# Peptides against a protein of PDB entry 4XPM, part 8

Target 1, 160 residues: chain A of PDB entry 4XPM
Amino acid sequence: VMLHSKNVKGFLENTLKPYDLHSVDFKTSSLQSSMIITATNGGILSYATSNNDVPKNSINEINSVNNLKMMSLLIKDKWSEDENDTEEQHSNSCYPVEIDSFKTKIYTYEMEDLHTCVAQIPNSDLLLLFIAEGSFPYGLLVIKIERAMRELTDLFGYKL
Target 2, 67 residues: chain B of PDB entry 4XPM
Amino acid sequence: DIKGTIAFDTHGNVIESTGVGSQRIEDIGDLSKVTLDAEGFAQVQGDSLLVHLYKRNDITLAVYTSA

## One batch from the design tools (peptide; made by RFdiffusion4, then SolubleMPNN)

Design b2_p20_6_s4
Fold by OpenDDE base, seed 1:
Structure b2_p20_6_s4 (fold): chain B 160 residues (1-160), chain C 67 residues (1-67), chain A 20 residues (1-20)
Amino acid sequence: as target 1 above (160 residues)
Amino acid sequence: as target 2 above (67 residues)
Amino acid sequence: SALSKEELKELFDKLLKEIL
């Protein structure tokens, strides 16, 4: 089964959902954004945002997209640097994970007041990127993105 | 009589925090160093609160109680 | 005690189910 672009968009939209824990009285905000970007250039292949109040084709939408483009580029650059930095890969901001025998890494990055995490989709030229408010704890964000990647097996090994 | 909780991962990053736990994130440093028993449990007495620890699957749950 | 091992484990299990 192939994961089509429309399916990816819907998937990303679903990742925006917040945690609302009942075992303990804890809840998060929705993710601000969820994106699949290229590892090479940080180009956005698909994205979802919790801010849907902006009309399509409006100036505000363009600005919002531009902000996402900027963030994706910055995060891609940082990710690229860290992938070539052994010390960074052993920091608390890097989580080596294995999904279906594929190894990848999850990185957490603080961008101003935002909490972000990014992970290379295993053996692919793609990155999954979550952007959340600063109140979203990193440990939970990492769990969230790992679980999400497990649903993107169709993209494993995807090369541009 | 749970007063709060902190769940954290092996990197010391918070997974969740509630109650007094939300105000004691700095405890993670010390809690992460606590030796757990064979079942993954420990108790740590801190000031007026008792911290109950349980770790499994690289997640540590700390529960703060009065005793 | 204020919280038994069983109660703690149960809470953990509930939490785990919610986050994983």
Scores: peptide ipSAE 0.783, ipTM 0.954, DockQ to the pose 0.757
Fold by OpenDDE base, seed 5:
Structure b2_p20_6_s4 (fold): chain B 160 residues (1-160), chain C 67 residues (1-67), chain A 20 residues (1-20)
Amino acid sequence: as target 1 above (160 residues)
Amino acid sequence: as target 2 above (67 residues)
Amino acid sequence: SALSKEELKELFDKLLKEIL
C-alpha cells in the first residue's frame, strides 16, 4: 500500500504508543515525538506528538513546533557528522542493521534530558526520528525504531 | 521469588528493568562479561541476590532472586 | 525456590514476544 502524507502521519501517530509489558512489571511513557525529516536539511516532512493538550494556534503550540524544528536540525547535523566519521560509527551509540538486504544505522543521541534515536530509511534521503523522555531506555528505543522502519518499505530508496 | 529483572543488548543499553534490577543498572558491565554455557545460561552470586542469566538473539535477560 | 532454566527461558520468550 502506497504511503501518502495522511497515511504517514497516521503511521507516526501509531508509533507514539508506549510499551506496556505483562511478562514483567514494566511500562514506558508514550514517545514525545515521532518524525520523518530530510537528511539534507533536517526539514520535517511529517511528525506526530503525544502532547495534544495545547490549544491550536496558541503561543505554546508555536513554541512546541519550533522546538521540534530545532531538535530535528540539531540531530540531523550530528547524524551527518557521524556518517562522515568512522570512529563514531564504531561507537556504542551506533547500531548497524540490515532490513531486507538494505544496510542502515541507528544512532542514539541524548538531547538534554531526552532520549532520542535516528536512522536513515534505507537507501533514501529521509531519516526517521524518535524523541522520548529520559526514562525510556535506549535499548528498547532502538528496537522500537528498527521495527518501525521495517514497516516503511515504500520509502526505501526515496530520493528528493 | 523474583526480586527484579534487567534486560540489555550487546551495547550494554537497557531494554527493560524492574524491581531491584532498576537500582542495579551498573551491574550490566560485569554481567555482559559472564561466560554462558552452550545453551546460553549462567548464574552469578552477587551480595544477597542470585542473578540468573539467559542470552539469545543478542538480548540478555538477568533475573534477580533471593536464592 | 531457585529459578529453573525452563522458567527463565519461558520468561524470556514472553518478553521477546512483547518487545519485537
Scores: peptide ipSAE 0.783, ipTM 0.954, DockQ to the pose 0.824
Fold by OpenDDE base, seed 4:
Structure b2_p20_6_s4 (fold): chain B 160 residues (1-160), chain C 67 residues (1-67), chain A 20 residues (1-20)
Amino acid sequence: as target 1 above (160 residues)
Amino acid sequence: as target 2 above (67 residues)
Amino acid sequence: SALSKEELKELFDKLLKEIL
């Protein structure tokens, strides 16, 4: 099944869903935002956000979008730096993973009081980016983004 | 009678925490160094709590009990 | 002990199933 823009948007919206564990009494908040951005420029190709109760075309909506753009650019820049830094790739903030024989890395970044996680979609010019509240544990966030990437095989190898 | 839990990965990052475990995230540093048996189990006696450890697939689960 | 190996493993398996 080919992922179209509408399907990608819906996928990202689904990633916003929180964990609600029953094995142990643990639950998370929803992700604040979920995005697919370009690895080259940090441009947002698709995004989903919680708290979409802002009126359409309002100043608040514009500000929220601008905030996401800024976050995207900052994280892309940090990611790009780390991809050229052996020391950072060996830190506890970097998770080398392999999906269907494709290697990629998951990075965790603290952005103000938010917990973020970013990963290059295998062999592509795209990054998947999760933004969560500070209460969302990094270990679980990493697991979440890894599992999400496994559902984006249609984007593997996507080049701009 | 479980008093709390901590699950963490090989990087020492929390996966989940509940009960008293949520207040003992600092234990991860020491718990990650505990020698496990051939089946991946260990027990560590704390101040007033017993910590039961099980590790598999690079995930460690710590369960705090009174005994 | 208050928690057997079997019970601990079962809890782990349940947790793993939920998060993976």
Scores: peptide ipSAE 0.783, ipTM 0.954, DockQ to the pose 0.781
Fold by OpenDDE base, seed 3:
Structure b2_p20_6_s4 (fold): chain B 160 residues (1-160), chain C 67 residues (1-67), chain A 20 residues (1-20)
Amino acid sequence: as target 1 above (160 residues)
Amino acid sequence: as target 2 above (67 residues)
Amino acid sequence: SALSKEELKELFDKLLKEIL
């Protein structure tokens, strides 16, 4: 099954859902944003945001989208640097993972007061990017993005 | 009588924290160095609290109790 | 009283089921 733009959007929207644990009394906020961006330029191919209170086409929405564009570019740049830095790939901010025999890396980055997590979709020109509030634990964020990546097998190997 | 919990990964990053565990994130550094038994368990006496540790699949759960 | 190993493991299993 091919992932179309609308399907990808819906997928990303679904990733926004928070954790609400019952085994322990712990819950997170929703992700602030979830995006698929290009590894080459950091361009946003699809995105979802929890901020649904902003009217469409409003100045505030435009500003928020522009902010996402800036963040995606910055994170892509940092990711690119780390992918070319052996030491950074062995730091605590890098999680090597394997999904269906495909290897990729999950990186955690602090962006101002936000917690972000980014991973290259295996063998593709695409990155999956989660942006969360600072209260969202990195360890759980990593788990979340890994699980999400396992649902994007249709994009494995996607080249621009 | 669980007073709190901390779950963390091998990188020392928090997965979840509750109760007194939320105020003891700094314990992760020491807890990660604790020698576990063959079943993956350990107990560590903390500041007035007993910490019960269990690790499996690169995830450590710390449970704080009064005794 | 003290938390047993069995109870701790059970809690762990429940947690894993929720997050994975």
Scores: peptide ipSAE 0.783, ipTM 0.954, DockQ to the pose 0.828

## One batch from the design tools (peptide; made by RFdiffusion4, then SolubleMPNN)

Design b2_p21_2_s2
Fold by OpenDDE base, seed 4:
Structure b2_p21_2_s2 (fold): chain B 160 residues (1-160), chain C 67 residues (1-67), chain A 21 residues (1-21)
Amino acid sequence: as target 1 above (160 residues)
Amino acid sequence: as target 2 above (67 residues)
Amino acid sequence: MSKEELKELHDKLLEEIESQV
């Protein structure tokens, strides 16, 4: 199935849902935000946020979007630096993974009190970015983004 | 019987934590060094609790019990 | 807690994680 822009938005919205692990009685919060951004300049191509009860075109919405843009750019810059840093690539905050014979890396970053993780969509100019509350464990966040990327095969190899 | 749990990955990062496990995240450092048997199991006595370990698919589950 | 019980719990945990993506 071809992944269109509106389908991407819906996909990202679905990634916001929390984990509810009944076996051990553990539940997370929803993701704060889920985004696809450019690896070149950190521009947001698509996004979803749990804070969606704000009136559209309001100053509060504008501020929220601006915050996402800022965070996206900061994370892109950090990601770019780490992709050229051997030590950072071998830290516990970097997860090399392979999806359908494509290699990529998942990075975790602390942004103020938020937990974030970012990964380059295989062989593409795009990054998938999850932003969660500080209570969301990094190990689980990494699993979430890896599994999510496996559903974005239509974007593999996408170049701007 | 279960007092809490910790699940963690091969990087030592938490996947989930509950009960007393949520208060013992620092145990991961020691638990990750425990030698597991051929089936992936181990037991470690810690404080007043017994820790049951099982690792499969790069995920280690630690279950804290009183005995 | 037996090995079987622990393994079962681990299996359930994995299943829940994989099914909720």
Scores: peptide ipSAE 0.787, ipTM 0.955, DockQ to the pose 0.843
Fold by OpenDDE base, seed 2:
Structure b2_p21_2_s2 (fold): chain B 160 residues (1-160), chain C 67 residues (1-67), chain A 21 residues (1-21)
Amino acid sequence: as target 1 above (160 residues)
Amino acid sequence: as target 2 above (67 residues)
Amino acid sequence: MSKEELKELHDKLLEEIESQV
């Protein structure tokens, strides 16, 4: 499966869908946002949001985009700090994982009322970022982002 | 007869919770320390509920029942 | 609840999680 740049947004949009665990009668909300950002400066390369009812060029749209930019930058900064902090890497908010012999880490971060998780796409200058409501449990969010990263092999090793 | 469930990972973070399980997230600390049998099962008698535990693939499922 | 029922529930849960990404 080849993932071209024009297909990245579509991929991210698909990650927005909620879990519906019928076996135990548990259902999540959709992700608020799914993003690929740069590890260097937190710049947004691609994003998808569940809130698509905002008119274009409206003040609300500008605020929404600016909010995403701010969150991405803040999370990138926190991620950068944690990647250089052995203590933080041993907390229960850090999940070391291995995908196709590539090692990476998944971090969970509380952002106001939101639950977020971020992970470096293996051997790349890119981060995958999920933003969810506070009702979305972290254990499930971690599973979601890990499984999603396994579908982004075309971006492994991507350097800016 | 299921009153609720909690599923949690090896870090003690919630994967899902339903019913009475949603009100007993604090139980994860103790449940994670329960010794499982060779097949990955255990039962723990709580205050008024019986907790059935099963762990496989790094996911522990706790099911709360009345008996 | 029997061990078999609990195991089956766990298996279903795991399958649902793995299949919905």
Scores: peptide ipSAE 0.788, ipTM 0.955, DockQ to the pose 0.841
Fold by OpenDDE base, seed 5:
Structure b2_p21_2_s2 (fold): chain B 160 residues (1-160), chain C 67 residues (1-67), chain A 21 residues (1-21)
Amino acid sequence: as target 1 above (160 residues)
Amino acid sequence: as target 2 above (67 residues)
Amino acid sequence: MSKEELKELHDKLLEEIESQV
């Protein structure tokens, strides 16, 4: 089954779910946001957020969406810079990974008090972006986005 | 007996932390340099706690105990 | 704790991570 717009939205909503690691009594919060954005200009193609208690068409909702747009653009810009910087690609904030013979990279970025993680969907013009609270560990966030990306094979090779 | 845990990846980034481990994230730098035995285990004495290490699948688990 | 207990804990942790979102 192809991943259409509505399917992508549902997928992103599912990625918001927290980890509950009973073996060590460790629990995370839900992701604040999960997004698919364009690698070209950071435009949001699809997104999901945990706090949906804001009334629709309210000023608060508009501000929330605008904030996501701003963060998306900032992260896209940083990602673009790092993709052209060999030293940044060898830092502990960059994870080279291979999925189905496609190579990509996962980057972690601190955005004020938030922990973010971004990865180019293999051979595509799209980025997958997770935004979490500062209490969400980066190592676990990287694992989360890698696992999520492996389920987006329908978007591999997608060009704008 | 367990006072806390830290799990971390090969980049030194935290996967999880609990108990006293949550207050000892800075230990990862030293723990990542510990030589493991053929089975992937090691023990190191901290300031006041014993740290039990096990690494498999690029994930190192550190368990802090009193003895 | 023993090596066996530590290995078991690691295995459970890994399984939980792999089985969740």
Scores: peptide ipSAE 0.788, ipTM 0.955, DockQ to the pose 0.867
Fold by OpenDDE base, seed 3:
Structure b2_p21_2_s2 (fold): chain B 160 residues (1-160), chain C 67 residues (1-67), chain A 21 residues (1-21)
Amino acid sequence: as target 1 above (160 residues)
Amino acid sequence: as target 2 above (67 residues)
Amino acid sequence: MSKEELKELHDKLLEEIESQV
């Protein structure tokens, strides 16, 4: 079944949930934000945030959305640069992965005090972007986005 | 008696850390270079603690214990 | 800590990670 906008939103909201690893007594915070953005210009097609306490249409919400737009653009730009840089693709911040015979890469980027990771949805013009607090370990963040990507097969090959 | 844990991936990035492990993230550099036995295990003396290593599915788990 | 206990802990950790996506 094809993913519609409302279904994508629900998917992103679900990705916000934290890890609770009882075996080792380790727990993360929720993701701050989860987004699908365009690889071409960093435009946000869909997003979810864990901080929904701000009133809608308030100045704080506007600032929050603007901040997400800025972060999206910055990460998209960095991603684009790295995709054209062989050395960056061989750094420990780049994880080449293959999902159902489709190749993609996961990049980790530190944005101020936040931990982020981004991955191109295979063969598409879309990027999946996770933004987390600095306490969210990168290794686990990479696992999270890789596993989440496997649930977005309907978007594989999506072109704008 | 577990004093802490660190789990890390093949890139040396942390997956989780608890207890004394949270204060010893810098150990990953050395732990990642430890030669594991045929079953994926190793033990390393680290400071006053013993580190138990096990790697499977590209995830290395380090458990810190006393003695 | 025995090898068996360590392996079991690793297995549980992996299972928890995979089940919470």
Scores: peptide ipSAE 0.788, ipTM 0.955, DockQ to the pose 0.861

Design b2_p21_2_s3
Fold by OpenDDE base, seed 1:
Structure b2_p21_2_s3 (fold): chain B 160 residues (1-160), chain C 67 residues (1-67), chain A 21 residues (1-21)
Amino acid sequence: as target 1 above (160 residues)
Amino acid sequence: as target 2 above (67 residues)
Amino acid sequence: MSKEELAKLHEELLEEIESQV
């Protein structure tokens, strides 16, 4: 069954949930945002935010959305640069991964005080983007986005 | 017995940290270079703490204990 | 801490991470 827009939104909302690792008594915060954006121009196709208490159409909502748009564009640009930089692809901020025989890369980027993670959905024109607080460790964020991408097989090969 | 933990990946990035481990993230550089035995274990004596290492599935877990 | 305890803790950690996708 193909993922519909509503299903994608719900999926992204579910990715916001924090880790609670009881075995070692470690807990993260929720993701601030989870997004699917275009690799071409950083346009937001779908997104979810941890703060859903903002009234619809309020100035606060507009400002938050605008901020997401800005961040998505910045991250897309950085991602594009790194995709053309062999050195960056071999840094500890780049994780080559393979999902169902498709190869992709996961990048971690520091955005001010935020920890971000972005990955191209395999063979697609889409990027999955997680934005978390600085307390969210990068290694765990990478694991999170990898596992999340494995659930987005319907978007594999999606071209604009 | 456990004073803290650090889990880190093959890139040296933190997966989790607790207790004294949260204050010793800089140890990852050295811990990642420790030679593990055939089963993926090692012990490293620190200043006042013993670090127990175990690596499996590309995740290294370091547990800090007093002995 | 024994090797068995350490391995068990590692296993638990992995299971928790995988289960919270």
Scores: peptide ipSAE 0.786, ipTM 0.955, DockQ to the pose 0.819
Fold by OpenDDE base, seed 4:
Structure b2_p21_2_s3 (fold): chain B 160 residues (1-160), chain C 67 residues (1-67), chain A 21 residues (1-21)
Amino acid sequence: as target 1 above (160 residues)
Amino acid sequence: as target 2 above (67 residues)
Amino acid sequence: MSKEELAKLHEELLEEIESQV
């Protein structure tokens, strides 16, 4: 079964949910955004945001979407650079992971006051991108995106 | 009683922090170098707090207590 | 705090993380 576009959107919306770790009394905020973008151009194929209170068709909404597009492009560019930089791949901001025998990498990037992480969906032309507030710890963000990516097996090997 | 916690990964990045742990993120550098026993445990005496360490599945949990 | 308590807390933390992702 292949993921339908609506299913992907719903999946991304579900990734927005915060962590509530009762064992240690730790709780995060929701992700600000969750996106699937192209690794080639940084184009957004699907996205979800937690700031849905912005009036529709308002200038603020347009600016918000434009900002999202800008961030996705910037992160894609940074990712592309790092994929060709062995030093960056060995930094504490790069997590090599293996999912179902496929190898990929998770990168964390500070974007202004936001914490972001991005990973290439295994053997695909797609990137999964999470954007969170600065209070969202990177270690947990990495875990979140890694676990989320494991649920996107239908997109493994997807080529544009 | 627990005064705070820090959980961190093998890269030294925070997974969670609470209480006094949130104010001691800089401890991760030293805590990551602590030699654990065969079961993955260690204790480190701090300035005024005792840090209980346990590592399993590539996640280290540090619990800060008064004793 | 005993080793058993610490280990249990760690396990609970892991379970919570895994169950919420």
Scores: peptide ipSAE 0.786, ipTM 0.955, DockQ to the pose 0.857
Fold by OpenDDE base, seed 3:
Structure b2_p21_2_s3 (fold): chain B 160 residues (1-160), chain C 67 residues (1-67), chain A 21 residues (1-21)
Amino acid sequence: as target 1 above (160 residues)
Amino acid sequence: as target 2 above (67 residues)
Amino acid sequence: MSKEELAKLHEELLEEIESQV
């Protein structure tokens, strides 16, 4: 089963859903945004946002998209720097993981008042990026993105 | 009986927090250093609360109780 | 609470996390 553009968009939309942990009475908000971006330029290939109440083609929508583009670029730049920094890779903000024998890293970044995490899709030129509110715990955010990447095997090894 | 909870990973980052646990995130630093028994359990007395610890699958759960 | 109760709570937490991803 090939993951087409339509399928990718739907996948990202599904990742927006919050956690509701009844066992401990803990609930998160939905992710603000979920994106697949290029590791080279930070360009957005696909994205989903929880705030869909903004009218299409409105100034607010344009500003929102522009903001996503800016955040994507900034996070991509930080990711690139960290991938070339041994010390950063050993910080508590970096999670080395292995998925189906492929190694990758998950990074957490504070972006103003937002909690973000980004990970290179294994052996690919693509990054998966989650943006959440500051109330979304980093530990849970890391778990979320790691489990999500396991569903993107069709993109493993994807080169631009 | 449960006054709150904190779950955290091996990096000390929060997975979830509830009740009094939400106000005691700073405890993670000390809780992460507690020696667990062979089954992964420990108890720590702090101020007026007792903290019950259990670690499995790299996730530590701390449960705060009054006794 | 007992060790058994604590372990059960931990298990439930993990199951919920895994099932909601």
Scores: peptide ipSAE 0.785, ipTM 0.955, DockQ to the pose 0.852
Fold by OpenDDE base, seed 5:
Structure b2_p21_2_s3 (fold): chain B 160 residues (1-160), chain C 67 residues (1-67), chain A 21 residues (1-21)
Amino acid sequence: as target 1 above (160 residues)
Amino acid sequence: as target 2 above (67 residues)
Amino acid sequence: MSKEELAKLHEELLEEIESQV
């Protein structure tokens, strides 16, 4: 399926869904946000959020969007630094992965009380970014973003 | 009989935790170093609880029981 | 619990994670 702007947003919305692991009686919250941002400047190309209770065009919505912009920029900057730091790439916060012969890395970052996870879409100028509450385990968040990345093959190799 | 669980990956990061396991995340450091048998199993006596370990597909599951 | 029960629980957990992505 061709990923257009609307299709990408729908995909991101689907990633918000929580886990409900009945085998061990464990449940997560929904992701707070799911975004595709540029690796160059952290600009948001598409996003989805689980917070749908904010009136449109209200000051609260503006503040929420601005907060997402700030977080995406900060995470992009940290990602850029780590991509040029061999030691950081060997920490427990970095997961080297291979998808369809393309190599990429998944990073976990603590942002205040939130758990975040970011990965470069293979051979592209784009990053996939998940933001979750602090109760969402990092190991599960990494699994989630890795599986989601495998469904974004249409964006592999995308250059700005 | 199960008092709680912890599942964690090869980086020591939590995948899930329940019951007493949620209060014993610090156990991952020691549990990750436990030598497993040829089938991927082990048992470790910790505090007042017995920990049952099983690793498969790079995911370790720890189950806490009273015995 | 037995080894079989533990292995089964692990399998169920893995299947649930994969099916909910």
Scores: peptide ipSAE 0.786, ipTM 0.955, DockQ to the pose 0.853

